Peptides against a protein of PDB entry 7QUU. Designs and how they scored, part 13

Target 1, 43 residues: chain A of PDB entry 7QUU
Amino acid sequence: DAVEPSVEKEYKKIISFRDTVFEGKHQQFLVPNNVRLKFLRDR

## One batch from the design tools (peptide; made by RFdiffusion4, then SolubleMPNN)

Design b1_p12_1_s2 (from b1_p12_1, 7 letters changed)
Fold by OpenDDE base, seed 2:
Structure b1_p12_1_s2 (fold): chain B 43 residues (1-43), chain A 12 residues (1-12)
Amino acid sequence: as target 1 above (43 residues)
Amino acid sequence: DLYDKILEEEKK
């Protein structure tokens, strides 16, 4: 499946935000499969 | 799906 460029850009923003929030926390943030956003799950 | 591919890349 071709990943739409819009979805890839949105994902990169989510990861950047995550990494900023946990900066200096030494926390691994794993998103559980059941908490997947619908737009990522269906692609 | 896209989410699975990304989680696999982040685990490397």
Scores: peptide ipSAE 0.025, ipTM 0.398, DockQ to the pose 0.053
Fold by OpenDDE base, seed 5:
Structure b1_p12_1_s2 (fold): chain B 43 residues (1-43), chain A 12 residues (1-12)
Amino acid sequence: as target 1 above (43 residues)
Amino acid sequence: DLYDKILEEEKK
């Protein structure tokens, strides 16, 4: 199924964030702002 | 779909 371009963009951010966390960089300042989801940033 | 893609990337 075709994933909408907006959804694909957010998917890539989620994967990049996940990979950063699994590398042990789970602290908010270690996660790049471009891949950090807004709802996690504002909490 | 999006879920299938997430599962594929989770298995890597």
Scores: peptide ipSAE 0.025, ipTM 0.415, DockQ to the pose 0.045
Fold by OpenDDE base, seed 3:
Structure b1_p12_1_s2 (fold): chain B 43 residues (1-43), chain A 12 residues (1-12)
Amino acid sequence: as target 1 above (43 residues)
Amino acid sequence: DLYDKILEEEKK
């Protein structure tokens, strides 16, 4: 299934955000993992 | 689901 270019762009943004969060570079954003995962599921 | 793909990439 060809992922629409719009959906692929959103996916890449989510992955980039995830990686930045897990790399600990944004420890100041103490968004609990459960809240982050909920935000991704509700989209 | 887009979410499932994101979780699969976390497991690699």
Scores: peptide ipSAE 0.026, ipTM 0.421, DockQ to the pose 0.051
Fold by OpenDDE base, seed 1:
Structure b1_p12_1_s2 (fold): chain B 43 residues (1-43), chain A 12 residues (1-12)
Amino acid sequence: as target 1 above (43 residues)
Amino acid sequence: DLYDKILEEEKK
């Protein structure tokens, strides 16, 4: 399935955010999933 | 949807 370029960019941001927040590359913080997704859309 | 797939991957 061809993912729309806008959606692919959002996906890449979410994966990068996952690495940052959960893999200990930065200070881990707990945010609700819906707030996390909103944060990445707004950037 | 895509968001559900991403959230599932975060649980792995």
Scores: peptide ipSAE 0.026, ipTM 0.428, DockQ to the pose 0.049

Design b1_p12_1_s3 (from b1_p12_1, 7 letters changed)
Fold by OpenDDE base, seed 2:
Formats: sequence, structure tokens, C-alpha cells
Structure b1_p12_1_s3 (fold): chain B 43 residues (1-43), chain A 12 residues (1-12)
Amino acid sequence: as target 1 above (43 residues)
Amino acid sequence: DLYDKILEELKK
């Protein structure tokens, strides 16, 4: 299935946020289940 | 799925 344009926009925002927050750090981390985005979980 | 892909990208 094709990724919906709205989901692609959210993906780009998440990556942009990552690049800003972890600039020069490149940290790996675990994301807790309670902060998972529901609209992405089923895709 | 897309969610897993996003999480993998965040962890890089």
C-alpha cells in the first residue's frame, strides 16, 4: 500500500526533529510504548 | 511497517 501523504509529512517532521536534537550526538535510544504514535502503529 | 521504519531511523 502507498504511504498516505499525511503520514509522509509526519515522517519528515520526525526525521527533522531527530537531526536537530541529536546534532553531533547520534544517540541511539529506545522509545517507550506509551509515546508511540497510534496513527503510525497500524501502518 | 512504517512505524518500525521510523523507529529504526530515529535510532541511527
Scores: peptide ipSAE 0.023, ipTM 0.437, DockQ to the pose 0.068
Fold by OpenDDE base, seed 1:
Formats: sequence, structure tokens, C-alpha cells
Structure b1_p12_1_s3 (fold): chain B 43 residues (1-43), chain A 12 residues (1-12)
Amino acid sequence: as target 1 above (43 residues)
Amino acid sequence: DLYDKILEELKK
């Protein structure tokens, strides 16, 4: 059913992050705090 | 579940 808004927000961050990496903008990257996957840490 | 969905998207 409907995904929790906070989870959806972090999901979109994951996709955006993936796209950024695949665009070749970063070789090695420091993960900014705003793209931390908080909902994944608690599993 | 959510993890499977995320992994699917990451594989694209």
C-alpha cells in the first residue's frame, strides 16, 4: 500500500545518489549527511 | 518488500 512519506523521501535519495554515481561525477565520494539511509540502519 | 524494491531499482 502507500509508502510512508519519510521512507519515500529516502528512497528518492537512493535513486538520486545512484544516478550521480553512474554519471561519473564521483570516483570516491563522501556521503553527505542529507543522503544517509536512516530507515535502512534499523534493520 | 521495501528492500527488494530498492535493490531492484539500484540494479537498473
Scores: peptide ipSAE 0.026, ipTM 0.472, DockQ to the pose 0.047
Fold by OpenDDE base, seed 4:
Structure b1_p12_1_s3 (fold): chain B 43 residues (1-43), chain A 12 residues (1-12)
Amino acid sequence: as target 1 above (43 residues)
Amino acid sequence: DLYDKILEELKK
């Protein structure tokens, strides 16, 4: 499916946030199900 | 889905 420009923008922000906050570029983390992004809930 | 793809990229 084609990703809308607004969704792609938010994705890039999330990746940037990861790189800033986490110690390693490939550090794994657990994301609870209740933290699911609202704009992605139906996709 | 798109959510799963984003989670996969976050974990890489």
Scores: peptide ipSAE 0.022, ipTM 0.429, DockQ to the pose 0.066
Fold by OpenDDE base, seed 3:
Structure b1_p12_1_s3 (fold): chain B 43 residues (1-43), chain A 12 residues (1-12)
Amino acid sequence: as target 1 above (43 residues)
Amino acid sequence: DLYDKILEELKK
């Protein structure tokens, strides 16, 4: 089944977040509201 | 299962 565009957008945010977090830096950064993830409930 | 796919990608 084709993944719904809204779900794919959230998935891409998760991967982008992963890639940023594991660059080895301990730094606090401001996260804009539009970048925040929603709860994933689809299984 | 979408959740499993996401976990798989996070483990890479």
Scores: peptide ipSAE 0.027, ipTM 0.469, DockQ to the pose 0.045

Design b1_p12_1_s4 (from b1_p12_1, 6 letters changed)
Fold by OpenDDE base, seed 2:
Structure b1_p12_1_s4 (fold): chain B 43 residues (1-43), chain A 12 residues (1-12)
Amino acid sequence: as target 1 above (43 residues)
Amino acid sequence: DLYEKILEELKK
C-alpha cells in the first residue's frame, strides 16, 4: 500500500521531534495508548 | 503497518 504524502510528512515530524527531545540522551520510552495518533492506527 | 513502525522508531 502506498503511504500518503501527508502521512510521510507526519512521520518525519515525529522523528525530528524525537531526535530533538532526546538529543544526547538516546533514551528509549513507551508511547502511551492515549497519545497514539488515530489516523495512523489503521495504516 | 506504519503505526507500529513509528512506535518502534520512537522507542529507539
Scores: peptide ipSAE 0.023, ipTM 0.458, DockQ to the pose 0.067
Fold by OpenDDE base, seed 1:
Structure b1_p12_1_s4 (fold): chain B 43 residues (1-43), chain A 12 residues (1-12)
Amino acid sequence: as target 1 above (43 residues)
Amino acid sequence: DLYEKILEELKK
């Protein structure tokens, strides 16, 4: 099934976040509101 | 369904 493009973009953010965490940067960062994973509240 | 996909990827 085809994933909506907006949802796919947010999914890619999750993967990118995972990779950043596993790289061991251990840096806290402020997440801008436009980067929030909004679809997680709707599904 | 999307959650399962996300969880699968997070486990890798």
Scores: peptide ipSAE 0.028, ipTM 0.504, DockQ to the pose 0.047
Fold by OpenDDE base, seed 3:
Structure b1_p12_1_s4 (fold): chain B 43 residues (1-43), chain A 12 residues (1-12)
Amino acid sequence: as target 1 above (43 residues)
Amino acid sequence: DLYEKILEELKK
């Protein structure tokens, strides 16, 4: 199934977040509010 | 469902 480009961008952000925080890197970073994920909150 | 795929990836 085709994924809408806006939803795909949210997915990529989620995976990037996971990789940064949970895949052994444990990096601290500041995320601006306008970059916050919305896809999961819409459900 | 894309939501389920995201949950699966987050659980890895």
Scores: peptide ipSAE 0.027, ipTM 0.486, DockQ to the pose 0.047
Fold by OpenDDE base, seed 5:
Structure b1_p12_1_s4 (fold): chain B 43 residues (1-43), chain A 12 residues (1-12)
Amino acid sequence: as target 1 above (43 residues)
Amino acid sequence: DLYEKILEELKK
């Protein structure tokens, strides 16, 4: 099951954000539009 | 699917 490169890129961003939170490195910040994530209901 | 995979990873 192949995932489109754009979708995989967004997935990696989500995981990176999760890891930041779990490492305790997250902080209060404003999220600009270019770093906002989409949750895609797709295969 | 991808949605369920993402939810699973966010819970780890």
Scores: peptide ipSAE 0.028, ipTM 0.507, DockQ to the pose 0.047

Design b1_p12_2_s1
Fold by OpenDDE base, seed 1:
Structure b1_p12_2_s1 (fold): chain B 43 residues (1-43), chain A 12 residues (1-12)
Amino acid sequence: as target 1 above (43 residues)
Amino acid sequence: DLLEKIEEEEKK
């Protein structure tokens, strides 16, 4: 399936945010995986 | 699918 350009852009932001959080550069927002997957399905 | 890729990354 072709991923919509909007969804791909949001995914890249989520990965960049995750990597920044794991690098300890920001306060960890624990977003549960089910909330992340719901956010991507609702778009 | 983008969701399938995320689910595969979360299983690692």
Scores: peptide ipSAE 0.023, ipTM 0.384, DockQ to the pose 0.045
Fold by OpenDDE base, seed 5:
Structure b1_p12_2_s1 (fold): chain B 43 residues (1-43), chain A 12 residues (1-12)
Amino acid sequence: as target 1 above (43 residues)
Amino acid sequence: DLLEKIEEEEKK
């Protein structure tokens, strides 16, 4: 299936954000624990 | 597919 380049960019951003949240690299950026936990639960 | 990669990583 050909994913549109726009949709592919959004998915790359979601994956990068997820990985950064999971790896705890977001402790360098003030992401509140409630926002992290919401993102992980709304999967 | 990036959707497939998201779904694979969501199942882990």
Scores: peptide ipSAE 0.022, ipTM 0.417, DockQ to the pose 0.042
Fold by OpenDDE base, seed 2:
Structure b1_p12_2_s1 (fold): chain B 43 residues (1-43), chain A 12 residues (1-12)
Amino acid sequence: as target 1 above (43 residues)
Amino acid sequence: DLLEKIEEEEKK
């Protein structure tokens, strides 16, 4: 399935934000897949 | 898909 260009742009922003905010913290927040799917569908 | 990419990035 082709990911819509809008969703891919939003994903890149989320990753960039994560990497900037948690730089040097080595803290991975494991978000459950069902919560991520809900977050992407509710936007 | 986007979920597969997210899961791959969490396994690193």
Scores: peptide ipSAE 0.021, ipTM 0.393, DockQ to the pose 0.050
Fold by OpenDDE base, seed 3:
Structure b1_p12_2_s1 (fold): chain B 43 residues (1-43), chain A 12 residues (1-12)
Amino acid sequence: as target 1 above (43 residues)
Amino acid sequence: DLLEKIEEEEKK
């Protein structure tokens, strides 16, 4: 499946944010994945 | 789905 360039860009942002939040000793915000994904789309 | 790919990458 050719993922549209827009969707791939959003995916890369989500992965980069995941890695930044988990590689940091930042308290796991127990933000449900659905709410986390919403905040990433709204930024 | 995009969400499925995210969940697969979260398991690595």
Scores: peptide ipSAE 0.021, ipTM 0.403, DockQ to the pose 0.049

Design b1_p12_2_s2
Fold by OpenDDE base, seed 5:
Structure b1_p12_2_s2 (fold): chain B 43 residues (1-43), chain A 12 residues (1-12)
Amino acid sequence: as target 1 above (43 residues)
Amino acid sequence: DLLKKIEEELKK
């Protein structure tokens, strides 16, 4: 199924956030508002 | 379905 472009963008943000956390060894960092994930209501 | 796929990718 083709994922909507808006959903794909949020997915990429989730992966980017994960990678940042792991690369930083769970270092505490401030997440800018533009990088924050939106809540996905549809499962 | 989408959230499940995301959770699976986060576990990799």
Scores: peptide ipSAE 0.025, ipTM 0.509, DockQ to the pose 0.047; fails the geometry check
Fold by OpenDDE base, seed 1:
Structure b1_p12_2_s2 (fold): chain B 43 residues (1-43), chain A 12 residues (1-12)
Amino acid sequence: as target 1 above (43 residues)
Amino acid sequence: DLLKKIEEELKK
């Protein structure tokens, strides 16, 4: 099934967030408003 | 389905 563009955008943010946070480079991070995740309603 | 895909990618 084709993932909706909005859902794909949120998914890409999650992966980017994972890579940024869990590289062990930062004890604290600020998430810019433009990369804030929305609630995903699809399971 | 989307959450499962995300969970799978987070485990990689």
Scores: peptide ipSAE 0.026, ipTM 0.517, DockQ to the pose 0.046; fails the geometry check
Fold by OpenDDE base, seed 2:
Structure b1_p12_2_s2 (fold): chain B 43 residues (1-43), chain A 12 residues (1-12)
Amino acid sequence: as target 1 above (43 residues)
Amino acid sequence: DLLKKIEEELKK
C-alpha cells in the first residue's frame, strides 16, 4: 500500500523512538524534537 | 492497518 510521505515520516519517528528507548534501557532520556510522535489518525 | 504494521515492526 502506498503510504503518504507524512505518515512515513511519523513511522520513522516511531522506529527512532523505539531504538532510543532500547539504547536507554527505559531510563530517562532526552527525546529529540524530530523523534517526538504525533498521534497517527490512520489505523 | 498502518498502526498494525507499525506494531509488527516494533515487535521485530
Scores: peptide ipSAE 0.026, ipTM 0.509, DockQ to the pose 0.047; fails the geometry check
Fold by OpenDDE base, seed 4:
Structure b1_p12_2_s2 (fold): chain B 43 residues (1-43), chain A 12 residues (1-12)
Amino acid sequence: as target 1 above (43 residues)
Amino acid sequence: DLLKKIEEELKK
């Protein structure tokens, strides 16, 4: 099944966020509003 | 199912 482009975009943000948290050694960082995850309603 | 797949990827 082809993943919707919008869903793939949000997935990539989640992975990027994970990587940033690990790279930052779990330090608090400011996430720009444009990088915020949208709530994924579909489980 | 989507959130489950994401959770599995985050555990890697």
Scores: peptide ipSAE 0.024, ipTM 0.498, DockQ to the pose 0.046; fails the geometry check

Design b1_p12_2_s3
Fold by OpenDDE base, seed 2:
Structure b1_p12_2_s3 (fold): chain B 43 residues (1-43), chain A 12 residues (1-12)
Amino acid sequence: as target 1 above (43 residues)
Amino acid sequence: DLLEKIEKAEKE
């Protein structure tokens, strides 16, 4: 499935924010897959 | 898909 270019841009911003705020701590804020699936369905 | 990319980025 082709992810819409808007969703791909938002994803890249979220990852860049995570990587900047949590340098060396990326594993401590793993959002559960069920919460992510809800967030993606509600958009 | 977007979910596969998220899961990959969690394992890095």
Scores: peptide ipSAE 0.020, ipTM 0.411, DockQ to the pose 0.054
Fold by OpenDDE base, seed 4:
Structure b1_p12_2_s3 (fold): chain B 43 residues (1-43), chain A 12 residues (1-12)
Amino acid sequence: as target 1 above (43 residues)
Amino acid sequence: DLLEKIEKAEKE
């Protein structure tokens, strides 16, 4: 199954956001996991 | 669903 180029681009953004949040690069904002998951679902 | 997989991995 060829993943549509648009879906692959969005997936890469989600992974980059995940890694940036977990690496503590955003430690200035403790975003709760439930708020993070809502933000990803509302896009 | 991708979001469901992420939600599962964050609860483990």
Scores: peptide ipSAE 0.017, ipTM 0.339, DockQ to the pose 0.046
Fold by OpenDDE base, seed 5:
Structure b1_p12_2_s3 (fold): chain B 43 residues (1-43), chain A 12 residues (1-12)
Amino acid sequence: as target 1 above (43 residues)
Amino acid sequence: DLLEKIEKAEKE
């Protein structure tokens, strides 16, 4: 299935946001992978 | 798929 270019752009923004938030002092608040995956599936 | 890309990026 070809992921729509819109969905791929939104995904890249979510990953970039995640990385920016968690590369800093927020590594202690690691959202579990299952919760991250759910958040991305429900969008 | 999109989910496979996410799962890969979470294992790195």
Scores: peptide ipSAE 0.018, ipTM 0.411, DockQ to the pose 0.051
Fold by OpenDDE base, seed 1:
Structure b1_p12_2_s3 (fold): chain B 43 residues (1-43), chain A 12 residues (1-12)
Amino acid sequence: as target 1 above (43 residues)
Amino acid sequence: DLLEKIEKAEKE
């Protein structure tokens, strides 16, 4: 089943955010939920 | 969408 292009874009944003903020690839910082959701919508 | 599911889970 081909993943819908919309869902694939959202998934890529979530993975990029995880890698940047939580996987220790960059300086970890506390991100409030509202800022996290904004980041996923605005990219 | 996936973002809507995450937003719902953060309000629970």
Scores: peptide ipSAE 0.020, ipTM 0.385, DockQ to the pose 0.043

Design b1_p12_2_s4
Fold by OpenDDE base, seed 4:
Structure b1_p12_2_s4 (fold): chain B 43 residues (1-43), chain A 12 residues (1-12)
Amino acid sequence: as target 1 above (43 residues)
Amino acid sequence: DLLEKIEEELKK
């Protein structure tokens, strides 16, 4: 399926958020992969 | 598709 440009932009933000949360000072926050993937699929 | 690629990156 073709993803709309707005949805693509939001997915890129989620990837950026992941990188921020799992690196540096934010690495203490554990977000399970299944929860992250569910959030993407429910959009 | 794009979603599949994003899911693959999130699984790493």
Scores: peptide ipSAE 0.027, ipTM 0.505, DockQ to the pose 0.050
Fold by OpenDDE base, seed 1:
Structure b1_p12_2_s4 (fold): chain B 43 residues (1-43), chain A 12 residues (1-12)
Amino acid sequence: as target 1 above (43 residues)
Amino acid sequence: DLLEKIEEELKK
């Protein structure tokens, strides 16, 4: 299925954040308050 | 779907 570019961008951020946590790195993960993954609410 | 892909990637 085709994924909307905005949703794909947020997915890549989630994976990057996961990798950072498992690597034991402390990185600030900023999500804009106006950006929401709709599928997380619909489940 | 996209949610399934995210769940699969989070389990790796």
Scores: peptide ipSAE 0.025, ipTM 0.491, DockQ to the pose 0.049; fails the geometry check
Fold by OpenDDE base, seed 5:
Structure b1_p12_2_s4 (fold): chain B 43 residues (1-43), chain A 12 residues (1-12)
Amino acid sequence: as target 1 above (43 residues)
Amino acid sequence: DLLEKIEEELKK
């Protein structure tokens, strides 16, 4: 199934965040409120 | 589904 481009962008942000945490890069990331994964809330 | 794929990638 083709993932919508908006959802693919959110996925890439999650993976980037994970990789940053595991690399010990304590880069302060501002997660904008509009990037909050709404699909996690509706479960 | 997409959420399952995300959960799998987060566990790697």
Scores: peptide ipSAE 0.025, ipTM 0.491, DockQ to the pose 0.048
Fold by OpenDDE base, seed 2:
Structure b1_p12_2_s4 (fold): chain B 43 residues (1-43), chain A 12 residues (1-12)
Amino acid sequence: as target 1 above (43 residues)
Amino acid sequence: DLLEKIEEELKK
């Protein structure tokens, strides 16, 4: 599958945000599967 | 699937 550059850019932002905000906390959020990454699909 | 890969990375 061709990765759309916009989607890859948003992925990198999400990971960077996670790593910064949760540094040393090891916290994860559970998102329901039906809503999961919907905002990336719609971009 | 790209979304599957993103899900895997978010769960690490």
Scores: peptide ipSAE 0.023, ipTM 0.488, DockQ to the pose 0.058; fails the geometry check

Design b1_p12_3_s1 (from b1_p12_3, 7 letters changed)
Fold by OpenDDE base, seed 4:
Structure b1_p12_3_s1 (fold): chain B 43 residues (1-43), chain A 12 residues (1-12)
Amino acid sequence: as target 1 above (43 residues)
Amino acid sequence: SEDEKLYLELLK
């Protein structure tokens, strides 16, 4: 059930990018882990 | 944009 450290590291980079780009422009969303992992697998 | 594309992908 634990996410691999490498996958978590990539996710944090993606979220950091998102939050920086859309700061003050869009509502921040809590992305479920299953969605996060799917994105990382499919990118 | 790539920024928007990434954001929308995370919402799926």
Scores: peptide ipSAE 0.039, ipTM 0.505, DockQ to the pose 0.215
Fold by OpenDDE base, seed 3:
Formats: structure tokens, C-alpha cells, sequence
Structure b1_p12_3_s1 (fold): chain B 43 residues (1-43), chain A 12 residues (1-12)
């Protein structure tokens, strides 16, 4: 199923935040789906 | 902020 453009935009923001904020500071990690969904639900 | 909230979620 195609993800709604609005939801896709928010996922891209999460990924960009991860990559930018932790650049050179922390080990790279993939944000777990449950964390992404919790953030989107509770924002 | 949204960024702070996301940061806290990522730390879990």
C-alpha cells in the first residue's frame, strides 16, 4: 500500500533528524518502527 | 520542541 504523502513526509523528517543530530556524535542506528510510530502518534 | 520530543523517543 502506498504511504500517504503526509506520513511519508514525517518519516523523512525523522530520518533526516537522526542523520543530522547524531552526525559525528553517536554510532549510526536505524530508528525502530515502534519508536517512529510512537513519535507520530504522540506528537 | 518537536526535535526534543523526537530526541527523547530515540533515546529509548
Amino acid sequence: as target 1 above (43 residues)
Amino acid sequence: SEDEKLYLELLK
Scores: peptide ipSAE 0.035, ipTM 0.514, DockQ to the pose 0.217
Fold by OpenDDE base, seed 1:
Structure b1_p12_3_s1 (fold): chain B 43 residues (1-43), chain A 12 residues (1-12)
Amino acid sequence: as target 1 above (43 residues)
Amino acid sequence: SEDEKLYLELLK
């Protein structure tokens, strides 16, 4: 099943944030709090 | 912070 485009877009931002922090770039992405909390809950 | 918590959760 295809993930809803809005959810997939925000998921990619969260993953990009992880990679940016890991690489030491310290770039933060604006991810809505509701999406962030849902992502953490669904893991 | 919230971002630190998110980072740690993503590493699991």
Scores: peptide ipSAE 0.038, ipTM 0.480, DockQ to the pose 0.166
Fold by OpenDDE base, seed 2:
Structure b1_p12_3_s1 (fold): chain B 43 residues (1-43), chain A 12 residues (1-12)
Amino acid sequence: as target 1 above (43 residues)
Amino acid sequence: SEDEKLYLELLK
């Protein structure tokens, strides 16, 4: 289904927030990239 | 924190 541009903009902000918090809480060298990408994609 | 609570909600 097509998502309205306003809803997509809000969704992008939510994802950006999630990613920022994740990066702040988890050191990248402790989390393999494949696991990190799966985590960010699947949740 | 509220940010941590929101983050946990986004992981559901």
Scores: peptide ipSAE 0.036, ipTM 0.497, DockQ to the pose 0.350

Design b1_p12_3_s2 (from b1_p12_3, 7 letters changed)
Fold by OpenDDE base, seed 1:
Structure b1_p12_3_s2 (fold): chain B 43 residues (1-43), chain A 12 residues (1-12)
Amino acid sequence: as target 1 above (43 residues)
Amino acid sequence: TEDEELYLLLLR
């Protein structure tokens, strides 16, 4: 299934954000669950 | 949906 190049670019940003925020490559940002749910709803 | 896949990517 060919994921559109735009969608793939967005997934890469989100994976990179996850890795940055949760895997400790930078200061762990405690992203509140409400901010995460807002980010998903504002798409 | 694309949003559900995104949600699952954020959850893992």
Scores: peptide ipSAE 0.065, ipTM 0.561, DockQ to the pose 0.062
Fold by OpenDDE base, seed 3:
Order: structure tokens, then sequence, then C-alpha cells
Structure b1_p12_3_s2 (fold): chain B 43 residues (1-43), chain A 12 residues (1-12)
């Protein structure tokens, strides 16, 4: 199934957030916290 | 916090 381009874009932002957090950097990505948490819990 | 929950989910 082709992952919708929207969902893939959100996933890439979440991975970039993870990698930034592991680097000890705090960056606020332009994704609402509720959307991020929902996306991670639904996997 | 929601950010701590997100952090823990990203560590998994």
Amino acid sequence: as target 1 above (43 residues)
Amino acid sequence: TEDEELYLLLLR
C-alpha cells in the first residue's frame, strides 16, 4: 500500500525529531504534539 | 508531559 504522502511526511518529521533529541538538541518541529503522539501510538 | 511520552515512544 502506498503510504499517503502526508503520512510519510509526518513520519519523516518524527524520525528527524528522534534523531535531534538523541543528539541532545531540542527542536520544535511544525507538527502539533497531539498529532505526533497519535501517529506514534497507532503504530 | 506529552513531550516526555513522545520521547519514550521515540526511544522504542
Scores: peptide ipSAE 0.040, ipTM 0.491, DockQ to the pose 0.064
Fold by OpenDDE base, seed 5:
Structure b1_p12_3_s2 (fold): chain B 43 residues (1-43), chain A 12 residues (1-12)
Amino acid sequence: as target 1 above (43 residues)
Amino acid sequence: TEDEELYLLLLR
């Protein structure tokens, strides 16, 4: 299934947020809860 | 797991 370009963009933000936090960087990201819950379910 | 840690971080 082709992931919609909007959903793919929000997943890239979640991944970037994860990597930033795990690197100990304090960058704030606003991630929509619906996109977050889908990301955690599909992994 | 990495996903559980991500879940907790995104709940904050």
Scores: peptide ipSAE 0.040, ipTM 0.505, DockQ to the pose 0.065
Fold by OpenDDE base, seed 4:
Structure b1_p12_3_s2 (fold): chain B 43 residues (1-43), chain A 12 residues (1-12)
Amino acid sequence: as target 1 above (43 residues)
Amino acid sequence: TEDEELYLLLLR
């Protein structure tokens, strides 16, 4: 199934945030509230 | 797990 381009963009932001946090650079990456709420709903 | 740590971080 083709993942909708909107859904794929939000997952890429979450992955980028994870990587930024583990690099100790999390202060440079702001996760938008809509991305956060989507991640929590899709878990 | 790293995904659980990310989840807890995103809950804040």
Scores: peptide ipSAE 0.040, ipTM 0.504, DockQ to the pose 0.076

Design b1_p12_3_s3 (from b1_p12_3, 8 letters changed)
Fold by OpenDDE base, seed 2:
Structure b1_p12_3_s3 (fold): chain B 43 residues (1-43), chain A 12 residues (1-12)
Amino acid sequence: as target 1 above (43 residues)
Amino acid sequence: TEDEKLYLELLR
């Protein structure tokens, strides 16, 4: 599913933050599109 | 923590 560029930019910042905070502590994962869209809708 | 909550929210 397509997400507006402004919302996608915000999501990328959240992912970058997550990856920085949990670097070396947790397994890296790619969030599936359905989970990504649920997060963006429900936040 | 709030960071852990954010991480879990991305997994839900």
Scores: peptide ipSAE 0.039, ipTM 0.510, DockQ to the pose 0.256
Fold by OpenDDE base, seed 5:
Structure b1_p12_3_s3 (fold): chain B 43 residues (1-43), chain A 12 residues (1-12)
Amino acid sequence: as target 1 above (43 residues)
Amino acid sequence: TEDEKLYLELLR
């Protein structure tokens, strides 16, 4: 699915935040695009 | 926290 550049930019910020805040506490994981897009839409 | 909620939102 084509993700708009604005949505992709916001996603990258969220992932960077997640990885920084939860570093050493949780395993790193890949977030599926559908989950990402739902989160960004519903926020 | 809101940060933990964000993390959990990405997991589900």
Scores: peptide ipSAE 0.040, ipTM 0.518, DockQ to the pose 0.189
Fold by OpenDDE base, seed 1:
Structure b1_p12_3_s3 (fold): chain B 43 residues (1-43), chain A 12 residues (1-12)
Amino acid sequence: as target 1 above (43 residues)
Amino acid sequence: TEDEKLYLELLR
C-alpha cells in the first residue's frame, strides 16, 4: 500500500532527527509538533 | 524532554 506522501515526508524527518541525535551532529531536524505528538501517542 | 522521549521511542 502506498504510504501517503505527507506521512512518508514526516517519517523521514523523524528518522533524520534520530540519526542526528545519535551521531551528535546537533542539526535539529525540525519535526513538526503535530507529527511528534502523533508518533508519541501511537506508541 | 520531548526530544529525549522521541529519541528513546525511535530506538525501540
Scores: peptide ipSAE 0.038, ipTM 0.486, DockQ to the pose 0.180
Fold by OpenDDE base, seed 3:
Structure b1_p12_3_s3 (fold): chain B 43 residues (1-43), chain A 12 residues (1-12)
Amino acid sequence: as target 1 above (43 residues)
Amino acid sequence: TEDEKLYLELLR
């Protein structure tokens, strides 16, 4: 199923934010997809 | 903020 372009843009923002925030902390956090989906649903 | 909400959701 093609992910809607709007949803894809929001996922890219989540990933970019994660990477930016955690690159400086010497920790790579793998954010689970269920957490990402909950954030998008509950915002 | 939206960024603070995201941060909290990512860290839970």
Scores: peptide ipSAE 0.037, ipTM 0.529, DockQ to the pose 0.225

